# Peptides against a protein of PDB entry 6NYY, part 81

Target 1, 212 residues: chain A of PDB entry 6NYY
Amino acid sequence: KHFEQAIERVIGGLEKKTQVLQPEEKKTVAYHEAGHAVAGWYLEHADPLLKVSIIPRGKGLGYAQYLPKEQYLYTKEQLLDRMCMTLGGRVSEEIFFGRITTGAQDDLRKVTQSAYAQIVQFGMNEKVGQISFDLPRQGDMVLEKPYSEATARLIDDEVRILINDAYKRTVALLTEKKADVEKVALLLLEKEVLDKNDMVELLGPRPFAEKS
Target 2, 212 residues: chain A of PDB entry 6NYY as posed
Amino acid sequence: KHFEQAIERVIGGLEKKTQVLQPEEKKTVAYHQAGHAVAGWYLEHADPLLKVSIIPRGKGLGYAQYLPKEQYLYTKEQLLDRMCMTLGGRVSEEIFFGRITTGAQDDLRKVTQSAYAQIVQFGMNEKVGQISFDLPRQGDMVLEKPYSEATARLIDDEVRILINDAYKRTVALLTEKKADVEKVALLLLEKEVLDKNDMVELLGPRPFAEKS

## One batch from the design tools (peptide; made by RFdiffusion4, then SolubleMPNN)

Design b2_p18_4_s4 (from b2_p18_4, 14 letters changed)
Fold by OpenDDE base, seed 4:
Structure b2_p18_4_s4 (fold): chain B 212 residues (1-212), chain A 18 residues (1-18)
Amino acid sequence: as target 1 above (212 residues)
Amino acid sequence: EKLFETQLKFREEAYSTV
């Protein structure tokens, strides 16, 4: 308990107990986090869910915590599932509310970064090809792109395609699992925090063998 | 089980505040 709290403080910051969310906002957060949780549950290459919370912490109104796999090499399929999991919140909002919020900004940033990295750093796109360019880091002078404007446009197009494919995959998944997202969201609204055991009780065992 | 709890790198995916 104390150790978990210490880890939670380091990762999420102090719980902002003073942030009173309006009921509708709290509902939005619950469904958003449920989307992440359920997507992560049913995606093979997603990291296992440890905890999901709608208690505001630091800069977040809610969060899902995952156990990262100790891996240094990622396949294209693994990166796709991670993108889908990251899109789970946004997709859940769309499915349940027919609207999107600003809450997915960090998720979209992560997805965007991953998509660009896959295409321009990891050579994972057939149209762009087996290329690897350094992405400008925050604060680096935008070095001249080592590719043409035509290539830049191609990259931008393929990034959008990749993100859209991940989005569509997530929509398909969470639509199929819509009832599960609802169960998780409703239980979040009741308990504010769920762990892996709560998820097992709600959804059954995760359909993928946990790496022992 | 217990040994993995101490070195667990946690990744947090947060619903962002504006």
Scores: peptide ipSAE 0.030, ipTM 0.619, DockQ to the pose 0.254; fails the geometry check
Fold by OpenDDE base, seed 5:
Structure b2_p18_4_s4 (fold): chain B 212 residues (1-212), chain A 18 residues (1-18)
Amino acid sequence: as target 1 above (212 residues)
Amino acid sequence: EKLFETQLKFREEAYSTV
């Protein structure tokens, strides 16, 4: 209990019990987090869900916690599934509300970072080729790029293609699993916090063996 | 055990792309 609370504080910050969301915003958060949870449940290479919450913490209105696998090497397929899971919240909002919110900003940042890393650091794009450049970190003065403007345009195009592919894949998945997203969202609105056991009760056992 | 989170939140911080 105390150790879990300490980890939760480090990762999510302190719960803001005083931050009262309007019912419509709370509903949006619930469906957003349900999208993440369900996408992660049905994507083989996504990390297993530990907890999903719509109780605000720090700057977050909701969150899903996952147990990452202790792995250092990732395949292109694994990275794609992780991108899809990360897009699950945005996609859920689109499917259920026909509109999107600013809530997915951090998710989109992560997806963008992953896409660029795949293309320009990991050499995972056939058109760009077997290249590896250091990505500028936040706060680094970006001096001259070690590649041409033509290469920059190619990178940007291929990043967009990769992200769009992940988005479409996520739309297809969560459309197929729309009823499951609804179940999770409704239970979140009731309980505010769900764990793995709640997900098993709602959706059945995760179809992928947990590599413990 | 390492944990990671997906979060519904707004950040004002800009991200620099490649």
Scores: peptide ipSAE 0.025, ipTM 0.603, DockQ to the pose 0.077
Fold by OpenDDE base, seed 3:
Structure b2_p18_4_s4 (fold): chain B 212 residues (1-212), chain A 18 residues (1-18)
Amino acid sequence: as target 1 above (212 residues)
Amino acid sequence: EKLFETQLKFREEAYSTV
């Protein structure tokens, strides 16, 4: 009961009409969120979309909500698709506006964290190898890195490669699905909130079977 | 179930890798 009410409060959280966005900013947000939504729709290992909104909440100008799969183990492929979905907003802005905004800061942070984790915690990079180091927690004194400066440079290079590969994959996907991103963005500008059913009506059923 | 929200701007969502 209390947990359901907490979920209902999170789902039903009062639309604080806190920030009036300029029409141009609202358009940017719509295309950004459409990028996330469409990327998530067509990536096999992305979480299923529940809701996408361009109504500002707290510090967010827009958001997409996904139902995470109850999984504890992630493959490299799954993490890549998740990175691509996370990059979907930035990529959409680039495709449609030829410019990037500060709106993707949190997305880039998440992607950066994921890339470093894959390389230095999960041993998922062949060049760096089967290593696992604890990343310094936010606020922990930068303990001496248990690896050489050469290894640090290699890690940084491989992180950049991984992120760039995810970015290119996302560009290819959203370029192919450009018309779908446009449809979602335009409908967002009209309705401000879309659910899974709206997405099915626009794009057809998600091409991947939801594991119930 | 933890909703994954991709938000434009400041949600300090701790990337909780479970």
Scores: peptide ipSAE 0.030, ipTM 0.593, DockQ to the pose 0.110; fails the geometry check
Fold by OpenDDE base, seed 2:
Structure b2_p18_4_s4 (fold): chain B 212 residues (1-212), chain A 18 residues (1-18)
Amino acid sequence: as target 1 above (212 residues)
Amino acid sequence: EKLFETQLKFREEAYSTV
């Protein structure tokens, strides 16, 4: 208990007990986090869920904790599933509320960064090809792009396609698993924090063997 | 089963209070 709390403090910051979410906002967060949790549960290459919480911490109103595999190499498929999991919150909001919130900003940032990295750093896009360019770091003068404006447009288009494909995949998954998302969300609203065991009780064992 | 120090990657979904 104390060790988990210490890890939680290091990673999530101090619980901001002072932020009283409106019931509707808390509901939104619960379904958002449930979307992440369920997406991660049913995506083969997603990191296994350890904990999901709708208790506000630091800058976040909710969070999901995953156990990443110690891996240095990522496949395109792995990155896609990771993108889908990251989109799970936004997708859940769309499915259940028919509206989206600002809550997914960081998720979208991560997805955007991943998509660009896949296309321009990892050479994972067939149209753009086997190229690798350094993405401008925050604050770096945008040095002259080593590619044409036409290539820049192509990159932007392919990034959008990749993200949209990930989004559609996530929509399909969470639509199929809509009842599971709801179960998780409802239990989150009750318990505020769920662990892997709670998820197993709700959803059954994760269909993908955790590589030990 | 080696307890690999699984670095818990906390995905803080920062619902950033704008």
Scores: peptide ipSAE 0.088, ipTM 0.660, DockQ to the pose 0.217; fails the geometry check

Design b2_p18_5_s1 (from b2_p18_5, 8 letters changed)
Fold by OpenDDE base, seed 2:
Structure b2_p18_5_s1 (fold): chain B 212 residues (1-212), chain A 18 residues (1-18)
Amino acid sequence: as target 1 above (212 residues)
Amino acid sequence: MDLENLSNSSQKSLLELL
């Protein structure tokens, strides 16, 4: 209990019990978090879900907590599944509401950063090739890019392609699993917090063995 | 971008900005 609360404070910040979401906002959050949870459940290389919550914490209105793997090396396939899981909230909102909210900004930031890292740091794109450049950190003066404007345009195009491919993959997955997303969202609206056991009860066992 | 930032398993849902 105390340890879980400490982790939750580190991850989510202080619980804002005083932040009363409007019913429609709470519904949006529930479906957003359900999208993350279900995407993570059915993606092989996603981290196993520990907890999903629609209780506002710090700046967040909801969150999904996963058990991180102690992994230092990632494959392209693993990074793609992580991107898809990260897009799960936005995709769920689109599928169920036909609208997008500002609630996916940090998700899109993470996906964008991952896509750029794959292309310009890890050399994972065939068109750009086996290159590795440091990405400017937030607050670094934009030093001269170590590549031409033509290469910059190519990078930007390939980043967009990668993100769009991840988005389409996520749309396909969550469309197939639409009923599961709805089950999770509805139960979130009732319980506000779900754990792995709740997910197993709703969806059955995760189809991928948790690599211990 | 440190791989550590990619590994932050806390997908803090961005609904923080609403």
Scores: peptide ipSAE 0.024, ipTM 0.620, DockQ to the pose 0.098; fails the geometry check
Fold by OpenDDE base, seed 1:
Structure b2_p18_5_s1 (fold): chain B 212 residues (1-212), chain A 18 residues (1-18)
Amino acid sequence: as target 1 above (212 residues)
Amino acid sequence: MDLENLSNSSQKSLLELL
């Protein structure tokens, strides 16, 4: 209890009981978070879901909390599934509402950062090749890029391809699991907070064995 | 009302892992 509350405070901040979402906004948040939760449930390399909430905390209107694996090395496949899970909220909004909101901004930022890191730091792209460059940190003077403008354009194009592939994969998954996303969203609207046990009750056991 | 940051997915960005 106290440890979970401490983690919730660190991740989400203080519960903003004073932030009243409009019913339509709350619905959007519920489907957004359901998208994350369901994507994470059905992606092998996604971190196990601990909690999903539509109670506004800090700057977020909702959140999905996962148990991070103590993992120092990631495969390309693992990074792709993490990208797909991160896109789950945006994709859910598109599937259910036919519109996108600003709510996915942080998710898109994370996905963009991951895609660039895969291509320019980890050498995971065949066209760009086995390169590793330091990405400018926030506040670093962008020194001259150690590569040509042609290489910069290639990197940008391959980043878009990678993100689009992750997006399409997420669309396919959440379209297949559309009924599950709706079940989770509706239960979120009722309970505001779901845990792993609620997800198991609703969707059945996660199809992937918990790697011990 | 600017629908600010809806989802703080606790997934540390790859940059935070690095």
Scores: peptide ipSAE 0.026, ipTM 0.630, DockQ to the pose 0.701
Fold by OpenDDE base, seed 5:
Structure b2_p18_5_s1 (fold): chain B 212 residues (1-212), chain A 18 residues (1-18)
Amino acid sequence: as target 1 above (212 residues)
Amino acid sequence: MDLENLSNSSQKSLLELL
């Protein structure tokens, strides 16, 4: 109990019991978090879901908590599945409401950072090639880019392609699993918090063996 | 109004993974 609460505080921040969401906003959060949860459930290289919540904490209105694997090396395929899971909230909003909200800002930031790192740091793009440059840290004076303006344009184009491909993959997945997203969202609106056992009861066992 | 992010995915930022 105390250890789990400490982890929740580190991940989600302090519970903001004073934030009363309007019913429409709470519904949006439920479907957003259900999108993350279901995407993570059906993506092989996504981390196992521990908890999903629509109780506002810190700066978040909801969150999904995962058990990170002790992993030091990531494949391109693993990074793609993580991008898709991160896009799950935005895609769920699009599928169910036909509109997008500002709620995905942090998710889009993470996806953008991942895409740039894959192309510029990890050499994972065939067109850009086997290159590795340090990305400017937040607050670093943008020193002269160690590559040409032509390379900069190529990087920007390939980042956009990678993100769009991840988005399309996520749309395809959550469209196929639309009924499952609905089940999770409705149960979130009822219980406010779901765990792995709730997900197993709703969706069946995760189709991927947990690497012990 | 601080546009409160709807979700904070507890996934370690790629920076935290690196």
Scores: peptide ipSAE 0.041, ipTM 0.598, DockQ to the pose 0.562
Fold by OpenDDE base, seed 3:
Structure b2_p18_5_s1 (fold): chain B 212 residues (1-212), chain A 18 residues (1-18)
Amino acid sequence: as target 1 above (212 residues)
Amino acid sequence: MDLENLSNSSQKSLLELL
């Protein structure tokens, strides 16, 4: 109990008991977080879900917490599934509401950063090739890109392709699992917090062996 | 537990949107 509360305080900040979301906003958050949770459940290389919550904490309206695998090396397939999981919230909003919100800003930032890293740092794109450039860190003078404007355009195009592929994959998955997203969202609206056991009760056991 | 393991719906104030 005290240890879990300490971890929750460190991870989520203090529960803002005073932020009452409007019912429609709370519904949007529930479906957004359900999208993340269900995408993570059915993607092989996604990290196992530990907890999903629609209780506002800090700057977040909701969150999904995962148990990271202790790994230092990531495959292209693993990075793709992580991108899909990260897009799960945005995709869920689109599927259920036909509209998108600002709630996915941090997710889109993470996806964008991952896509650029894959192409320009990890050499994971065939058209761009086996290159590795340091991305400018926050606060570094934008040093002249060590590549031509033509290469910059190619990188930008391939980043868009990669993100769009991840998006389409996520749309396909969450469309197939639409009923599961709704079950999770509805239960979130009731309980506000779900754990792994709640997910197993709703969806059955995760179809992938948890590599301990 | 790295904050990176949290996917969240971000709240932005109207003031930050303006």
Scores: peptide ipSAE 0.053, ipTM 0.722, DockQ to the pose 0.085

Design b2_p18_5_s2 (from b2_p18_5, 8 letters changed)
Fold by OpenDDE base, seed 3:
Structure b2_p18_5_s2 (fold): chain B 212 residues (1-212), chain A 18 residues (1-18)
Amino acid sequence: as target 1 above (212 residues)
Amino acid sequence: MDLENLSNSSIKSLLELL
């Protein structure tokens, strides 16, 4: 009990007991978090879900907690599945509400950063090739890009392609699993917090062996 | 209520992990 509360406090911050979400906002959060949870459940290389919550904490209105694999190396496929999982919230909102909210800003930032890293740092794009440039860190003077404007345009185009591919993959997955997203969202609205056991009861066992 | 941050996934950004 004390250890779990300590971890929750470190990860999520203090519960803002005073933030009462409007019913429509709470619904949006529930479907957003259900999108992340279901995407993570059915993507092989996504980290296993530990907890999903629609209780506002810190700056977030909801969160999904995952057990990261202790790995130092990531494949292109693993990075794609992580991008899809990260897009799960936005895609769920689009599928169920036909609208997008500002709530996915941090997710889109993470996806964008991952896409640039894959192409510019990890050399994972065939058109751009086997290149590795340091991305400017926050606070570094925007040093002149070590590549031409033509290369910059190519990078930007390939980043958009990669993100769009991840988005389309996520749309296909969550459309197929639409009923599962609904089940998770509805149960979130009831319980506010779900764990792995709740997910197993709703969706069945995760179809991928937990590689310890 | 600032709907601007719906999801704070505890997933360390890949960039934070790298």
Scores: peptide ipSAE 0.028, ipTM 0.625, DockQ to the pose 0.640
Fold by OpenDDE base, seed 4:
Structure b2_p18_5_s2 (fold): chain B 212 residues (1-212), chain A 18 residues (1-18)
Amino acid sequence: as target 1 above (212 residues)
Amino acid sequence: MDLENLSNSSIKSLLELL
């Protein structure tokens, strides 16, 4: 209990009990978080879900907490699955509501940053090649790009392709698992917080061996 | 209520992991 609360405070911030979500907003959050949870459950290289909550904390209206693997090296496949998991909330909103909200802004930022890092820093794109450039840090004067405008366009195009591929993969997954997303969302609306055991009870054991 | 921050996914930015 105390340890879990400490982790929750570190990850989510303080509970904002004063933020009362309207029923429709709460429903949107539940399906958004269910999208993350289910994507993480069925993606092999996603981090195991520890907790999912629709209780507003800090700046978030909901969150999914994952157990990060102690891993220093990531494969392209692992990064893709993490991108898909991150897109799970947005995709769930699209599947269930036919609309998108501003709630996925942070997720889209993370996905965008990951895609640029893969292409520009890790050399994970065949068209761009085995190059590594420092991304401008926030506050660095946009020094002259160490690459041509043609390379910049190529990078932008390949970033879009990568994000779109992750998006399509997530759409396919959550469409297949649509009933599971709904089960998780409905249970979230009831309990407000789910743990790994709730997910196992609802969905069955995660199909991938957790490398502890 | 500003829905701007729906998901504070604790997914560490890959950039934060690097």
Scores: peptide ipSAE 0.027, ipTM 0.625, DockQ to the pose 0.681
Fold by OpenDDE base, seed 2:
Structure b2_p18_5_s2 (fold): chain B 212 residues (1-212), chain A 18 residues (1-18)
Amino acid sequence: as target 1 above (212 residues)
Amino acid sequence: MDLENLSNSSIKSLLELL
């Protein structure tokens, strides 16, 4: 209990019990978080789900918490599934509401950062090739790019392709699992917080064995 | 209310892990 609360505070910030969401906003958050949860449930290389919440914390209106694996090396497939899981909220909003919200900004930032890292740091793109450049940190002086403008354009194009591929994969998955997303979202609206056991009760056991 | 940070997915960016 105390340890979980400490982790929740570190991850989500302080619970804002006084923040009353409008019913429509709460519904949007529930479906957004359900999208993350269901994507993570059905993606092999996603981290195990620990908790899903639509209780506002810190700057967030909801969150899905996963058990991070102590992993230092990631495959391209693992990074793709993580991108898809991260896009799950945005995709759920599109599927159920036909609209996008600003709620996915942090997710899109994470996906964008991951895509650039894959292409320019990890050499995971065949067209760009086996190159590795440091990405400017937020606040670093934009040092001259160690590559040509033509290479910069190629990188930008390949980043967009990678993100779009992850997006399409997520759309396909959550469209197939649309009923499951709805079940999770509806239960979130009732309980506000779900754990792994709630997900097992709703969806059945996760199709992928948790590598302990 | 900045709706901007709806999904605090605890997915530490790979960059934060690196």
Scores: peptide ipSAE 0.027, ipTM 0.623, DockQ to the pose 0.596
Fold by OpenDDE base, seed 1:
Structure b2_p18_5_s2 (fold): chain B 212 residues (1-212), chain A 18 residues (1-18)
Amino acid sequence: as target 1 above (212 residues)
Amino acid sequence: MDLENLSNSSIKSLLELL
């Protein structure tokens, strides 16, 4: 209990009881978080879901909390599933509302950063090749790129391809699991917070064995 | 109404993990 609350406080910040979402906004948040939760549930390499909440905390209107794996090395497949899970909120909004909101900005930033890292740091793109460059950190003077403008354009194109592939994969998954996303969203609107046990009760056991 | 950052998914960016 105390440890979970401490983690929630560190991850989500303080509960903003004063931030009253409009019913339609709360619905959007519920479906957004349900998208993350369901994507994480049905993606093999996603981290195990611990908690999903639509209670506004800190700067977020909702969150999905996962148990990070103590993993130092990631495969391309693992990184793709993480990207798909991160896109789950945006994709859910598109599927259910036919519109996108600004709520996915942080998710899109994370996906973009992951895609660039895969291509320019980890050498995971065949077209760009086995290269490794340091990405400029926020606040670093943009030193001259160690590659040509043509290579920069190629990198940008391959990043878009990777993100679009992850997006399409997420759309396919959440379209297949549309009823499950709706079940989770509706239960979130009722309970505001769901844990792993609620998800098991609602969706059945996660189809992937927990790697002990 | 600018829907502020809806999801603080605790997914540490790969850049934060690295």
Scores: peptide ipSAE 0.027, ipTM 0.618, DockQ to the pose 0.714

Design b2_p18_5_s3 (from b2_p18_5, 8 letters changed)
Fold by OpenDDE base, seed 4:
Formats: C-alpha cells, sequence, structure tokens
Structure b2_p18_5_s3 (fold): chain B 212 residues (1-212), chain A 18 residues (1-18)
C-alpha cells in the first residue's frame, strides 16, 4: 500500500481530491483510460498495465501506469504498438461517444513526437531513408534545417501516414475489443482504480508472455 | 488525461539522449 502510493505519487502526482468531475466527464475519463488499458492489454509490444485510475492527479484527469521494460533498443513494431496504446484513449472516446475531447492532447503530442523521432532520428522510414537529424530542442534558435523544404514536406507527410496507420490499427483493435473496453470502463466507474488482477478477472490473462 | 507510464519517460529520454 505505501509503496504503491509512493509510485502513484511519482507517476501521477498528488491526488487532487478537490477536483470533482461531473458524471459525464468522469464517464469520458473512464472510457478514455479503458481504451488505453485494453489497447495495452492486446498489443504484444505494449508495456504491461500495472494500474489504471480515473482519480484526478496532478494535471491529469486519469492515468494508466505500465511496467517499463528495461529495454534500450526499440523496434519499429514496438514503437508502433506504443503509439497505438497512446492513441487508445482518443479512439475509445470516438468509438463510444462519436466525439473527441481535449483530454488526448498530451497523448497526441507524444504520438507526434514519437513519429517524428522514428522518421527523422531513427531512420525508420523507407521514403525519407536512413537519415538522422537532431530535432530542434525547445529554445534553440531555429537554425537552418539541415535538409531542404522538399525533404521537410516529405517528413511531414510520412509522419502523418505513420500516425494515421497507428490510429487505424487502434480503431480496428478497440472496435474488435469494444465489449472489453466497456467492461473496463464500467468497472472503473465503480472502483475508480483497477490493477492488473482486476484486468485479468475481466479480460482473462494477457495473451502475451510478460518477458520478466 | 496523462498516460504517465515510465515508458513515456523512456521515449522522452531516448529523444532527449539523442
Amino acid sequence: as target 1 above (212 residues)
Amino acid sequence: MDLKNASNSSIKSLLEEL
């Protein structure tokens, strides 16, 4: 209990007991977090879910905690599954409510950053090629890009393609697992916090062997 | 709604270490 709370504080920040969500907002958060949780459950290269919460913490209205893999090298497939998991909240909102909220802004930022890194830094795009450019750091004067405007446009196009592919993959997955997303969301509305055992009880064991 | 997982920090760290 104390150790879990300490980890929750580190990851989620301080619990904002003063932030009362409206019932409809709480429902949106529950389905959003359920989308992340279920996507992470059924994506092989996603990190295993440890905890999912709809209790507001820090700047977040909810969060999912995953066990990080002690991994220094990531494949393109691993990065894609991670992008899909990150899109799971937005996709869940679309599937269940037919609308999108501002709640996915940080997720979209992370997905966008990952996509640019894959294409510009890791050379993971065939059209752009095996190039590696430093992304301008926040606050660096926009030094002249080491590539042409044509290359910049190509990068932007390929980033969009990659994100759209991840989005479509996530839509397909969460549409197939729609009933599971709903089960998780409903249980979140009751318990506010779910752990791995709750997920196993709801969904069965995760279909992928957790590499210890 | 922040997915705060240690893995987000790892991608960020990978991006920051590059």
Scores: peptide ipSAE 0.019, ipTM 0.590, DockQ to the pose 0.172; fails the geometry check
Fold by OpenDDE base, seed 2:
Structure b2_p18_5_s3 (fold): chain B 212 residues (1-212), chain A 18 residues (1-18)
Amino acid sequence: as target 1 above (212 residues)
Amino acid sequence: MDLKNASNSSIKSLLEEL
């Protein structure tokens, strides 16, 4: 309990129990987090879900917590599934509400960062090739890009393609699993917090063996 | 424990920054 709370504080910040979300906002958050949870449940290379919550914490209105694997090497497939899981919230909002919110900004930032890293750091794009450049850190003077403007445009195009592919994959998945997203969202609205056991009860066992 | 894998909805923080 104390250790979990400490981890939750590190991840989400302090519980803002005083933040009363409007019912429609709470509903949006529930479906957003349900999208992450369900995407993570049905993606082979996603990390196992530990907890999903719609209780506001710190700057977040909700969160899905996953068990991080002690993994130093990632495949392109693993990174794609992680991108899809990260897009799950945005995609859920689109499927259920026909609208997008600002709630996915951090998710889009993470997806964008991952896509650039795959293309310009890990050499995972055939068109860009086996190149590796350091991405500018926040606050670093953008020194001259070590590549041409043509290469910059190619990178930007391939990043967009990769993100769009992940988005389409997530749309397909969550459309197929739409009923499961709704079940999770409705249960979140009732319980505010779900764990792995709640997910197993609701959706059945995760179709992928947890690599212990 | 790399906590980087948690997804967080930041709807409210963005509205406060606008």
Scores: peptide ipSAE 0.030, ipTM 0.604, DockQ to the pose 0.092; fails the geometry check
Fold by OpenDDE base, seed 5:
Structure b2_p18_5_s3 (fold): chain B 212 residues (1-212), chain A 18 residues (1-18)
Amino acid sequence: as target 1 above (212 residues)
Amino acid sequence: MDLKNASNSSIKSLLEEL
């Protein structure tokens, strides 16, 4: 109990008991977090879900906690599934509400950063090729790019392609699993916090064996 | 809405260690 609460505080921040979400905002958060949870459940290379919550903590309105694998190397397929899981909240909002909110800003930032890293740091794009450049850190003077303007345009185009492919994959998945997203969202609105056992009871066992 | 996946910190750490 105390250890789990400590981990939750590190991940989610301090519970802001003072942030009362309006019912409609709480509904949006529930469907957003359900989108993440369901995407992670049905993506092979996504980390296993431990907990999902719609209780506001710190700056977040909701959060999902995953069991990270102790791995130092990531495949292109693993990074794609992580991008899809990260897009799950935005895609759920689009599917259920026909609108998008600012709630996905941090998710889009993470997806954008991952896409650029794959292309310009990890050499994972065939058109750009086996290149590795340091991405400018926030606050670094934009030093001259070590590549041509033509290469810069190619990178930008391939980043958009990669993000759009991840988005389409997520739309396809959550459209197929729309009923499961609804079930998770409704149960979140009731319980505010779900664990792995709640997800198993609701959706059945995760279709991928947890590699220990 | 923060997916604080601890794994994103590991990717960031990998990016920082790289």
Scores: peptide ipSAE 0.018, ipTM 0.582, DockQ to the pose 0.149
Fold by OpenDDE base, seed 1:
Structure b2_p18_5_s3 (fold): chain B 212 residues (1-212), chain A 18 residues (1-18)
Amino acid sequence: as target 1 above (212 residues)
Amino acid sequence: MDLKNASNSSIKSLLEEL
């Protein structure tokens, strides 16, 4: 209990009991978080879900908490599944509401950062090639790019392709699992917080063995 | 760990260790 609360405070900040979401906003958040949770459940390389919540904390309206893997090396496939899981909220909103909200801004930022890192730092793109450049840190003067404007355009195009591929993969997954997203969202609206056991009860066991 | 933060922190930590 105390340890979980401490982790929740570190990750989500203090519970904002004073932030009352409108019913429609709360519904949007529930489906958004359900999208993350279900995507993470059915993606092999996603981190195991620990908790999903629609209780506003800090700057977030909801969150999904996962057990971090003690992993220092990531494959391209693992990074793709992480991107898909991160897009799960946006995709869920699109599937259920036919509209997108500002709630996915941080997710899109993370997906964008991951895509650039894969292409520019990890050399994971065949067209750009086996290159590794430092990405400008927040606050660094953008020094002259060590590559041409043509290469910059190529990088930008390949980033868009990678993100779009991850998005399409997530759409396919959550469309297939649409009923599961609905079940999770409805239960979130009732309980506000779900754990791994709630997910197992609702969806059955996760189809991937947890690597011990 | 918030999925959102965990992914960023892992990529960032990889980038910072690189």
Scores: peptide ipSAE 0.021, ipTM 0.584, DockQ to the pose 0.121; fails the geometry check

